# Peptides against a protein of PDB entry 5EFW: the designs that were tried, part 57

Target 1, 141 residues: chain A of PDB entry 5EFW
Amino acid sequence: TTLERIEKNFVITDPRLPDNPIIFASDSFLQLTEYSREEILGRNARFLQGPETDRATVRKIRDAIDNQTEVTVQLINYTKSGKKFWNLFHLQPMRDQKGDVQYFIGVQLDGTEHVRDAAEREGVMLIKKTAENIDEAAKEL

## One batch from the design tools (peptide; made by RFdiffusion4, then SolubleMPNN)

Design b1_p17_2_s4 (from b1_p17_2, 7 letters changed)
Fold by OpenDDE base, seed 2:
Structure b1_p17_2_s4 (fold): chain B 141 residues (1-141), chain A 17 residues (1-17)
Amino acid sequence: as target 1 above (141 residues)
Amino acid sequence: SLEEALEARRKFEEIAE
């Protein structure tokens, strides 16, 4: 689909389903993580976590989902082949006109390196803007 | 499950169209 072809790393999840599974993934996300679409759809994104993934950071993500809020974190994730990468990750709810959460949008920064300072701030702005663009695309196409 | 996700995906696509 056109949405899947957006050249950004992102997924859409459905918190109304058990375990908040991925229901949509961009081609770029598949390339980044080295998974096929069928390997990802229907799964919780926790499969990207591994030994060096900071559990406190993961809890921040979980809390944001539970509280239906947005969050921005940077954490170690793993590709299918086991390669580590730093994921500057932004998560935000997709709400309907009543304000009820229908989905979550998860955006991963391009690249695999840890970013700090100005680069991190720039990345945060980028992934937040990307999430808004995805939200608009999903609602207005 | 994959089946549930595919159904959810379908519904999502409907709002995305």
Scores: peptide ipSAE 0.423, ipTM 0.901, DockQ to the pose 0.235
Fold by OpenDDE base, seed 5:
Structure b1_p17_2_s4 (fold): chain B 141 residues (1-141), chain A 17 residues (1-17)
Amino acid sequence: as target 1 above (141 residues)
Amino acid sequence: SLEEALEARRKFEEIAE
């Protein structure tokens, strides 16, 4: 089923609210980032960024949100304890029945290093497929 | 609204299970 194929590491944000806050975070996301649900709900996901997070990459994410498009990037993120990890990140809009953007789906694939070549391509396919599955599942509910 | 977003949480919780 669609639900069975969904990777569990994801968040949902609401661009209709001020600063596009996280309105849902999966358990896997919380485990990865070391935050509690209470600590992150209602906040913009930028708290994952830190000193070594590439600002140009962050701008790509912001531009995608502003333009209501999808984006796939790889960037340094930080856990609550300050541990760095490479986040292969995919973001895409979730639209309502009228075609208006209602939410954004953010899918994360963590790694100890920047993945390249075949590994990156595989990861990108995975997180994109995950986002599609989430979108489809949401439409069925 | 935030309230509407919170109502949507149930949906995504089900998806994440």
Scores: peptide ipSAE 0.353, ipTM 0.864, DockQ to the pose 0.362
Fold by OpenDDE base, seed 1:
Structure b1_p17_2_s4 (fold): chain B 141 residues (1-141), chain A 17 residues (1-17)
Amino acid sequence: as target 1 above (141 residues)
Amino acid sequence: SLEEALEARRKFEEIAE
């Protein structure tokens, strides 16, 4: 689809299904993580976590899902081949016209190093804007 | 499951309808 071809790393998840599985993944996300679309769809995104992924950060993500709110964190993720990368991650709910949560949008900005200060602020602005763009694009399908 | 996700995906693609 056109949505999948957006040149950003993102997924759409469905919190109304058990374990909030991924139902949509961009081509860029697949390239980044080294997984096929078939390997991704229907799974919770936790498969990207590994030994050095900070559990407290993961809990922040879980809390955001439970509370139906947005969150922005930076955490270690792993590709299928086991390569580590720093993921500046933004998650936000996608709501219908009544304000009810329908989906979650997850946007990833990858890097070999932990970003800080101005670089982090810039990255946060970028992934938040990306999430909004995805939200708008999705609603126009 | 994959099947459930694909169905959800289909519904998602119809979100604007």
Scores: peptide ipSAE 0.343, ipTM 0.863, DockQ to the pose 0.210
Fold by OpenDDE base, seed 3:
Structure b1_p17_2_s4 (fold): chain B 141 residues (1-141), chain A 17 residues (1-17)
Amino acid sequence: as target 1 above (141 residues)
Amino acid sequence: SLEEALEARRKFEEIAE
């Protein structure tokens, strides 16, 4: 679809289904993580986690989902081949016109290091804006 | 479930239309 071909790393999940599975993944996300679309759809995104993924950071993501809020964190993720990367990750709910959560949008900015200061601020601004753009694009399909 | 996700995907696309 046109949405899948947006040149950003993102997924859309459905919290109304068991374990909040991925229902949509961009081509860029598949390239980043080295998985096929068939391997991704229907799964919780936790398959990206591994030995060095900080559990406290994962809990922040879980809390945001449970509380239906947005969150921005950096965490270690792993590709299918086992390659580690730092994921500057932003998650936010997609709400209907009545304000009820329908989906979540997850945006990933990959890097080789844990970014700080100005670089982090720029990355955060980018992935947040990306999430908003995806939200708008999804509503115009 | 892949099948369930595909159904959800379809519904998502319908809502977006």
Scores: peptide ipSAE 0.381, ipTM 0.884, DockQ to the pose 0.220

Design b1_p17_3_s1 (from b1_p17_3, 7 letters changed)
Fold by OpenDDE base, seed 5:
Structure b1_p17_3_s1 (fold): chain B 141 residues (1-141), chain A 17 residues (1-17)
Amino acid sequence: as target 1 above (141 residues)
Amino acid sequence: MPGAAPRPPAPLPELPA
């Protein structure tokens, strides 16, 4: 599919299902997180959180979903093996022609350290652009 | 068999990040 051509870390979730589960994950996302597709499909993405994940940042993500808005944050996530990484994360709603939210797009940029300043701005632009590409690709499905 | 790393203590609300 066109979505399969996007070699970036991303997921698509369905807020119309209980607990907003992942319904699609890119191969890159699976590689990053060290999970199989079978392990994550149908689950909420919270399994990436861990002891050092900032709870206030997670609340920002929840609020964005509840309010059906976009958000960009950095937070500590964990791979299946327990390896920590900094996740520059962007989430935005995918809307239909009527403006109703159908899905959420989540894009991840991984790093060993928290990014700041110019590097952060560059990363934000990248993941936002990626999200738009995914949105366009999904409309063609 | 190496056990799977312990899952995060509490599922924080929504998408992890």
Scores: peptide ipSAE 0.029, ipTM 0.608, DockQ to the pose 0.036; fails the geometry check
Fold by OpenDDE base, seed 4:
Structure b1_p17_3_s1 (fold): chain B 141 residues (1-141), chain A 17 residues (1-17)
Amino acid sequence: as target 1 above (141 residues)
Amino acid sequence: MPGAAPRPPAPLPELPA
């Protein structure tokens, strides 16, 4: 199965290119966001942000990218048609054998609601595990 | 170790409410 066909919402971005663009997106991610693959490849994922997206949470994502660390947050994103959704989002770097960051993996939980408590913990575990699976799969490419 | 240049973050989606 190709990366794009993994049945999870995820993207891979390339921090070595200007503005850390999306270089891979799963079919599920495209369905979730209502974008075609050609519309998002080569773009920074900021197009998912909108009026109600918490800027402090966005800064946490930015800081994680800048510092080459992982982060897990929950924020409002928008589809192409302008529909809001809650994004339980996990981001982590994909490193080479030297330990240098090659890519970032971003995983989104399926959901229309802000998740709390046990549901949030379960979601976090799921998206983190998914990210690890993607990391392993991508390294075999 | 030099890392990737700082870049603006972008949030990723979950399904609409």
Scores: peptide ipSAE 0.036, ipTM 0.621, DockQ to the pose 0.141; fails the geometry check
Fold by OpenDDE base, seed 2:
Structure b1_p17_3_s1 (fold): chain B 141 residues (1-141), chain A 17 residues (1-17)
Amino acid sequence: as target 1 above (141 residues)
Amino acid sequence: MPGAAPRPPAPLPELPA
């Protein structure tokens, strides 16, 4: 599918299902997080959080989901093996023609380093553009 | 036993316990 051709770290979640589970994960996301697709599908994305994940940042993500809005944050996540990485993360709702939320798109910046200043701005632009590409690709299916 | 209140879905992945 066009969606599968997007070579970026992303997931699609279904807020209409209990606990807003991941229903699609890109190959790159699986590689980044060190999980198999079977281990991820049907689960809430919270499994990437750990001891050093900032709870206030997590609340921002939760609020965005609850309010059906977009958010961009940077937070500590963990791979399956327990390796920490900085996740520059963008989340936005995917809406139908009536404006109702069908899914959420979550995009993670490639790499594991904390980014700031110009690099952060560039990363934000990239992940936002990626999210738009995913939104368009998913609507064409 | 009170059913564990479903943890509000965390938009970020949780580490496997």
Scores: peptide ipSAE 0.031, ipTM 0.618, DockQ to the pose 0.074; fails the geometry check
Fold by OpenDDE base, seed 3:
Structure b1_p17_3_s1 (fold): chain B 141 residues (1-141), chain A 17 residues (1-17)
Amino acid sequence: as target 1 above (141 residues)
Amino acid sequence: MPGAAPRPPAPLPELPA
């Protein structure tokens, strides 16, 4: 689809379905994570977590979903082959015209290391802007 | 690609990233 071909790492999930499954994934996200689209559609994104994924950070993500708020964190994720990467992750709700949450947008900025200071601020601005662009693009479908 | 290794339990509807 046009949405799937947006040249950024992102997923869209549906919290109205059991276990908030991924319903869209960009080509870049598939390349990053080494999964096929068939392997991840309909699944919760938790398969990216692994032994060194910080549980407190995961709880922040869970809390944001439960509270229908946005969150930005950095956490260790794993590819299908088991390769670790630092994920600067931004999540935000996509709301309908009534203000009700329809979906969540998750944007990933991958890195070889934990980013700090100016680099972190720059990355945060980028992934937030990306999320807004995805939100607008998805509304046009 | 080879199969992915098992992941730690994560029963809640969480986006890990």
Scores: peptide ipSAE 0.031, ipTM 0.624, DockQ to the pose 0.045; fails the geometry check

Design b1_p17_3_s2 (from b1_p17_3, 6 letters changed)
Fold by OpenDDE base, seed 2:
Structure b1_p17_3_s2 (fold): chain B 141 residues (1-141), chain A 17 residues (1-17)
Amino acid sequence: as target 1 above (141 residues)
Amino acid sequence: MPGAAPRPPAPLPPLPA
């Protein structure tokens, strides 16, 4: 599919299902997080959080989901093996022609380093653009 | 019995970069 051709770290979730589970994960995302697709699909993405994940940042994500808005944050996530990484993360709703939310798109920067200043701005621009590409590609879902 | 209110989905952790 066109969606599968997007070589970036991303997931798509379904807020209409219980606990807003992941319904699609890119190959790059699986590689980054060290999970198989079978381990990821049907789960809420909270399994990536750990002891050093900023709870206030997590609340920002939750609020965005609840309010059906976009958000961009940077937070600590953990791989399956417990390795910490910085996740520059962008979340946005995917809406139908009537404006109703169908899915959420979550996009992560390719790197695992904390980014600042110009690098952060560039990364944000990239992941937002990626989210738009995913939105267009996912119309077939 | 009222079904347990679905636990609000934990905000998706930002997907790894």
Scores: peptide ipSAE 0.048, ipTM 0.635, DockQ to the pose 0.083; fails the geometry check
Fold by OpenDDE base, seed 1:
Structure b1_p17_3_s2 (fold): chain B 141 residues (1-141), chain A 17 residues (1-17)
Amino acid sequence: as target 1 above (141 residues)
Amino acid sequence: MPGAAPRPPAPLPPLPA
């Protein structure tokens, strides 16, 4: 689909379904994580977590979903083959015309190292802008 | 190609993986 071909790493999840499953994933996300689309659709994104994923950071993401707010964090995720990467991750709700949450947008910026300072600020700006672009594109569908 | 997208943790318990 047109949405799938957006050249950014992102997913869309449905919090109105049990366990907030992934309902859409970009081609780039699949390439990054080494999964097929069939392997991830309908699943909660927690399969990217592993032994070194910080549990407090995961709780921040959970709290944002529960509170229907946005959050930006950096955490260790794992590919299908078990390779670790640092994920600069932004999540925000997608709301309907009434203001009710319909979906969540998750945008990922991968790296071999934890990023700080100017690199982190630049990454945050990029993933937030990407999320806004996805939100606008999805509303036109 | 854009960087890999990590999984956001879900506030809900994980579905069977």
Scores: peptide ipSAE 0.038, ipTM 0.632, DockQ to the pose 0.070; fails the geometry check
Fold by OpenDDE base, seed 4:
Structure b1_p17_3_s2 (fold): chain B 141 residues (1-141), chain A 17 residues (1-17)
Amino acid sequence: as target 1 above (141 residues)
Amino acid sequence: MPGAAPRPPAPLPPLPA
């Protein structure tokens, strides 16, 4: 689809389905995580977590989903091969015209290094902008 | 979503690709 070919790392999840599974993944996301689309669709994105993933950060993501709010965090994720990477991650709800949450958009920074200070702020701006672009694109589909 | 927050596991229906 046009959406899946957007050259950014992102997924769309469906909180109305059990366990908020991924229903859409960009090609770049698949490349980053080393999974096929078939391996990812229908799964909760928790498969990216591993031993060094900070549980408090994961709880922030959980709370954002439960509260239907956006959140931006940086956490350790793992590729299919087990490679660790730092994921500057932004999540936000995709709402309908009435304001009801339909989906969540998850965006990952293209870079896989831990970022701080000005670099982090720049990355946050980028992934938030990307999320907004995805939101608009998805609404037009 | 990298490391989406855990929810209780449940069977999932087929999803669009």
Scores: peptide ipSAE 0.027, ipTM 0.647, DockQ to the pose 0.057
Fold by OpenDDE base, seed 5:
Structure b1_p17_3_s2 (fold): chain B 141 residues (1-141), chain A 17 residues (1-17)
Amino acid sequence: as target 1 above (141 residues)
Amino acid sequence: MPGAAPRPPAPLPPLPA
């Protein structure tokens, strides 16, 4: 499918279901996080958080969802095996023709270090563009 | 994504890709 052609780390969530669960995950996301699709479908993505995940950053994500807006942050996430990675994360709503939020798109750019300056700006542009590609692909479904 | 404790997986049909 068109979504499967997007070889990036991403998920789609359904805010109309309790706790905004993941309803789609890319193969790359599964590989990054070391989870199977069965382990994550129907779950909130909070399972990626761990001891060093900044709670203030998590609150920014929550606020964006509650306010139905986009957000871009960097936070420490953990794989199933407990490996830490820096997640440059972008979240944005997917809206229908009426402007109502239908889904959320989450895009992850992983790294071993917190990215700064030009590298951060480049990463942000990449994950935002990826989110737009996902949005367009999903509209055809 | 936000939240405190992880949620157990639930059977959901994935979005058609």
Scores: peptide ipSAE 0.026, ipTM 0.640, DockQ to the pose 0.040; fails the geometry check

Design b1_p17_3_s3 (from b1_p17_3, 5 letters changed)
Fold by OpenDDE base, seed 5:
Structure b1_p17_3_s3 (fold): chain B 141 residues (1-141), chain A 17 residues (1-17)
Amino acid sequence: as target 1 above (141 residues)
Amino acid sequence: SPGAAARPPAPLPPLPA
């Protein structure tokens, strides 16, 4: 499918279901996080959080979901094996023709370090562009 | 089984990823 052609780290979640579970995960996301698709489908993505994940940053994500807005943050996430990575994360709602939120698109750019300055701006542009591509692909399904 | 058990979730607010 067109959606499957997007070789980036991303998930699609359904806020209309309890606890906004993951309903789609890219192969790259599975590889990054070391989880199988069966392990994560139907679950909230909080399993990626760990001891060094900043709570205030997580609250920003939750606020964006509650307010049905987009947000871009960097936070520490953990793989299944417990390996830490910096996640430059972008979240945005996918809306229907009426303007109602159907899904959320989450895009992850992984790195060994927190990125700043020009590198951060470049990463933000990349993940936002990716999110738009996902939105377009999903709308055409 | 071929894989280890999933890492337990941290006690943090829910989020999509």
Scores: peptide ipSAE 0.028, ipTM 0.591, DockQ to the pose 0.039
Fold by OpenDDE base, seed 1:
Structure b1_p17_3_s3 (fold): chain B 141 residues (1-141), chain A 17 residues (1-17)
Amino acid sequence: as target 1 above (141 residues)
Amino acid sequence: SPGAAARPPAPLPPLPA
């Protein structure tokens, strides 16, 4: 589909289904994580977490979902082969015309190192902009 | 599928719907 071909790392999840599963993933996301589309659709994104993933950061993500708000964090994630990477992650709800939460958009910016200062600010701006673009694109479908 | 065997998810509570 057009959406899945967007050249950014992102997923769309459905909070109206049990365990808020991934219902859409970009080609880039599959390449980053080393999973096939069949392996991840219908699953909660927690499979990206591992030994060095900070639980407090994960709780921030959970809180954002519970409160139906956006959040931006940086955490360790793992590929299918077990390779760890720093994930600058942005999550935001996608709302319908009535204002009700329909989906969540998750955007990932991967890196070999924890980013700080100007690099982090630049990355945050990028992933937030990407999320907005995805939101608009999805609404047009 | 690319990569090695699928990595088991961390034993964390489900993220709420």
Scores: peptide ipSAE 0.026, ipTM 0.590, DockQ to the pose 0.040
Fold by OpenDDE base, seed 3:
Structure b1_p17_3_s3 (fold): chain B 141 residues (1-141), chain A 17 residues (1-17)
Amino acid sequence: as target 1 above (141 residues)
Amino acid sequence: SPGAAARPPAPLPPLPA
């Protein structure tokens, strides 16, 4: 789809389905994570987590989902081959006209290092803007 | 290779990351 071809790392998940599965994934996300689309559609994105993924950070994401709010964190994720990367991750709900959550948008900015200071601020601005663009694009479908 | 099969999900709560 046009949405799936957006040149950013992102997924859209459906919290109204069991286990909040991925329903859309960008081509860039597939390249980053080394998975095919068939391997990830219909699955919860927890497969990106691994031994060094910080549980407290994961809990922050869980809290955001439960509370239907946005969150921005950095966490270790893993590719299909087991390669670790630092994921500057932004999650936000996509709401309908009534204000009810339809989907979650997850945007990933990957890096070899934990980003800090100005680099982090820049990355946060980028992934938040990306999420807004995805929100708009998805509503047009 | 280790990457031949889809990586199983980690034993963590249902999250998009």
Scores: peptide ipSAE 0.031, ipTM 0.601, DockQ to the pose 0.039
Fold by OpenDDE base, seed 4:
Structure b1_p17_3_s3 (fold): chain B 141 residues (1-141), chain A 17 residues (1-17)
Amino acid sequence: as target 1 above (141 residues)
Amino acid sequence: SPGAAARPPAPLPPLPA
């Protein structure tokens, strides 16, 4: 699909299904994480977590999902091969015409280090804007 | 035997970039 070919790292999840599984993943996301589409569709994104993933940060993500709000965090994630990367991650709900949450959009900006200050602000602006673009593009889902 | 408790939906892990 056009959506899946967007050259940004993102997934769409369905909180109305058990365990909020990934229902869509961009090609870039698959490349970043080293998974095939078949390996990740239908699964909760927790498989990206590992030993050095900060649990408090994960809880912030969980809280955002539970509260149906957006959140932006940085956390350690792992590729299929076990390679660590810093994930500047933005999550936001995609709402229907009634205002009910249909999906969540997760956008990832990968890096080799934790970003701060101007670099972080720039990254945050980028991933938030990307999420809005995905929201607009995914209205046909 | 106690039924399997529904696992709370794990927060989407930080989706890997």
Scores: peptide ipSAE 0.038, ipTM 0.599, DockQ to the pose 0.077; fails the geometry check

Design b1_p17_3_s4 (from b1_p17_3, 6 letters changed)
Fold by OpenDDE base, seed 5:
Structure b1_p17_3_s4 (fold): chain B 141 residues (1-141), chain A 17 residues (1-17)
Amino acid sequence: as target 1 above (141 residues)
Amino acid sequence: APGAAPRPPAPLPPLPA
């Protein structure tokens, strides 16, 4: 499928359902996080958070969802086995023709270290472009 | 245990593919 052709780490969530659960996850995302699809579908993505995840950064994500805006942050996430990774994360709403939010697109760029400066800017451009590709692909289905 | 238990898995149909 068009979405399956996007070989990036991403999820699609449904804010119209309780707790904005994941309704689609890419194969790469499953591989990154070490979860099966069955383990994560219908769940809020907060299971990726752990002890060193910055709570203020998480609040920025929540605020973006509540305000139906996009946000880009970098935070520590954890795999199923407990391995930490830095997640350069971009989230944006997917809107219908009327402008109403249908879904959120979340794109993850994983790394062993916090990225800075030019590397961060490059990563941001990449994940934003990926989100746009996902948005386009989903609208054409 | 996490203070707020994560939502239990409830498989949802993915977007049309």
Scores: peptide ipSAE 0.025, ipTM 0.608, DockQ to the pose 0.033
Fold by OpenDDE base, seed 2:
Structure b1_p17_3_s4 (fold): chain B 141 residues (1-141), chain A 17 residues (1-17)
Amino acid sequence: as target 1 above (141 residues)
Amino acid sequence: APGAAPRPPAPLPPLPA
């Protein structure tokens, strides 16, 4: 599929299902997080959080979902093995022709450190562009 | 903290292909 050709870290979630579970994950996302597809499909993405994940940042994500808006943040996430990584994360709703939210798109840019300034801006542009590509791909298929 | 334990996949609606 066109979605499968997008070689970036991303998931698609379904807010119409209980707890907004992951319904699609890219191969790169699975590699990043060290999970199989079977391990994560149907789960809320909160399993990536851990002790050093900033709760205020998580609340920003939750608020964006509740308000059906986009958000871009950086937060500590954890792989299956417990390895920490900085996740430059962008989330946005995928809407139908009527404007109703059908899904959420989550895009991850991973790093060993928190990125700032020009590097952060560049990363944000990249993950936002990726999200738009995912949105378009999903609409066209 | 360790990663989340494996979980069986749930039935999901199909995505556009």
Scores: peptide ipSAE 0.021, ipTM 0.592, DockQ to the pose 0.028
Fold by OpenDDE base, seed 1:
Structure b1_p17_3_s4 (fold): chain B 141 residues (1-141), chain A 17 residues (1-17)
Amino acid sequence: as target 1 above (141 residues)
Amino acid sequence: APGAAPRPPAPLPPLPA
């Protein structure tokens, strides 16, 4: 689909389904994580976590979903082969015309190192803008 | 390795009913 070909790392999840599964993933996301589309669709994104993933950071994500708010965090994730990467992650709800949450958009910026200061600020701006673009594109489908 | 898109953090719990 056109959405799948957006050249950014992102997923869309459905909080109305049990365990908030991934219902869409970009080609770039699949390349980053080393998974096929069939391997991830219908699953909760927790499979990206591993031994060094900070639990407190994961709780921040959970709280944002429960409260239907946006959040931006940086955490360790793992590819299918077990390779670690730093994920600068932004999540925000996608709302319908009535203001009800339909989906969540998750945007990922990968790195070999934890980003700080100006690099982090730049990354945050990028992933937030990307999420906005995805939101608008999805509404037009 | 191709620049893999970063993994989304998880879990994404379902929204409250």
Scores: peptide ipSAE 0.040, ipTM 0.615, DockQ to the pose 0.038; fails the geometry check
Fold by OpenDDE base, seed 3:
Structure b1_p17_3_s4 (fold): chain B 141 residues (1-141), chain A 17 residues (1-17)
Amino acid sequence: as target 1 above (141 residues)
Amino acid sequence: APGAAPRPPAPLPPLPA
């Protein structure tokens, strides 16, 4: 789909379905994570987590989902091959005209290192802008 | 990881990360 071909790392999940599964994944996301689309569609994105993924950070994401708010964090994620990467992750709800949450948009900025200071601010601006673009594109489908 | 099975979900809450 057009959405799937957006050249950014992102997924869309459906919190109205059991276990908030991934319903869309960009080609870039598949490349980053080393999964096929068939391997991840219909699955909860927790498969990206592993031994060194900080549980407190994961709880922040959980709280954002539960409260239907946005959050931006950095956490360790893992590729299919087990390679670790730092994920500057932004999550935000996609709402309908009534204001009800339809989906969540997750945007990933990958890196070999934890990003700080000016670089972090730049990354945050980028992934937030990306999320807004995805939100707009998805509403047009 | 060509012949590897998909990574099983970690025993964590349902989250997109």
Scores: peptide ipSAE 0.028, ipTM 0.611, DockQ to the pose 0.041

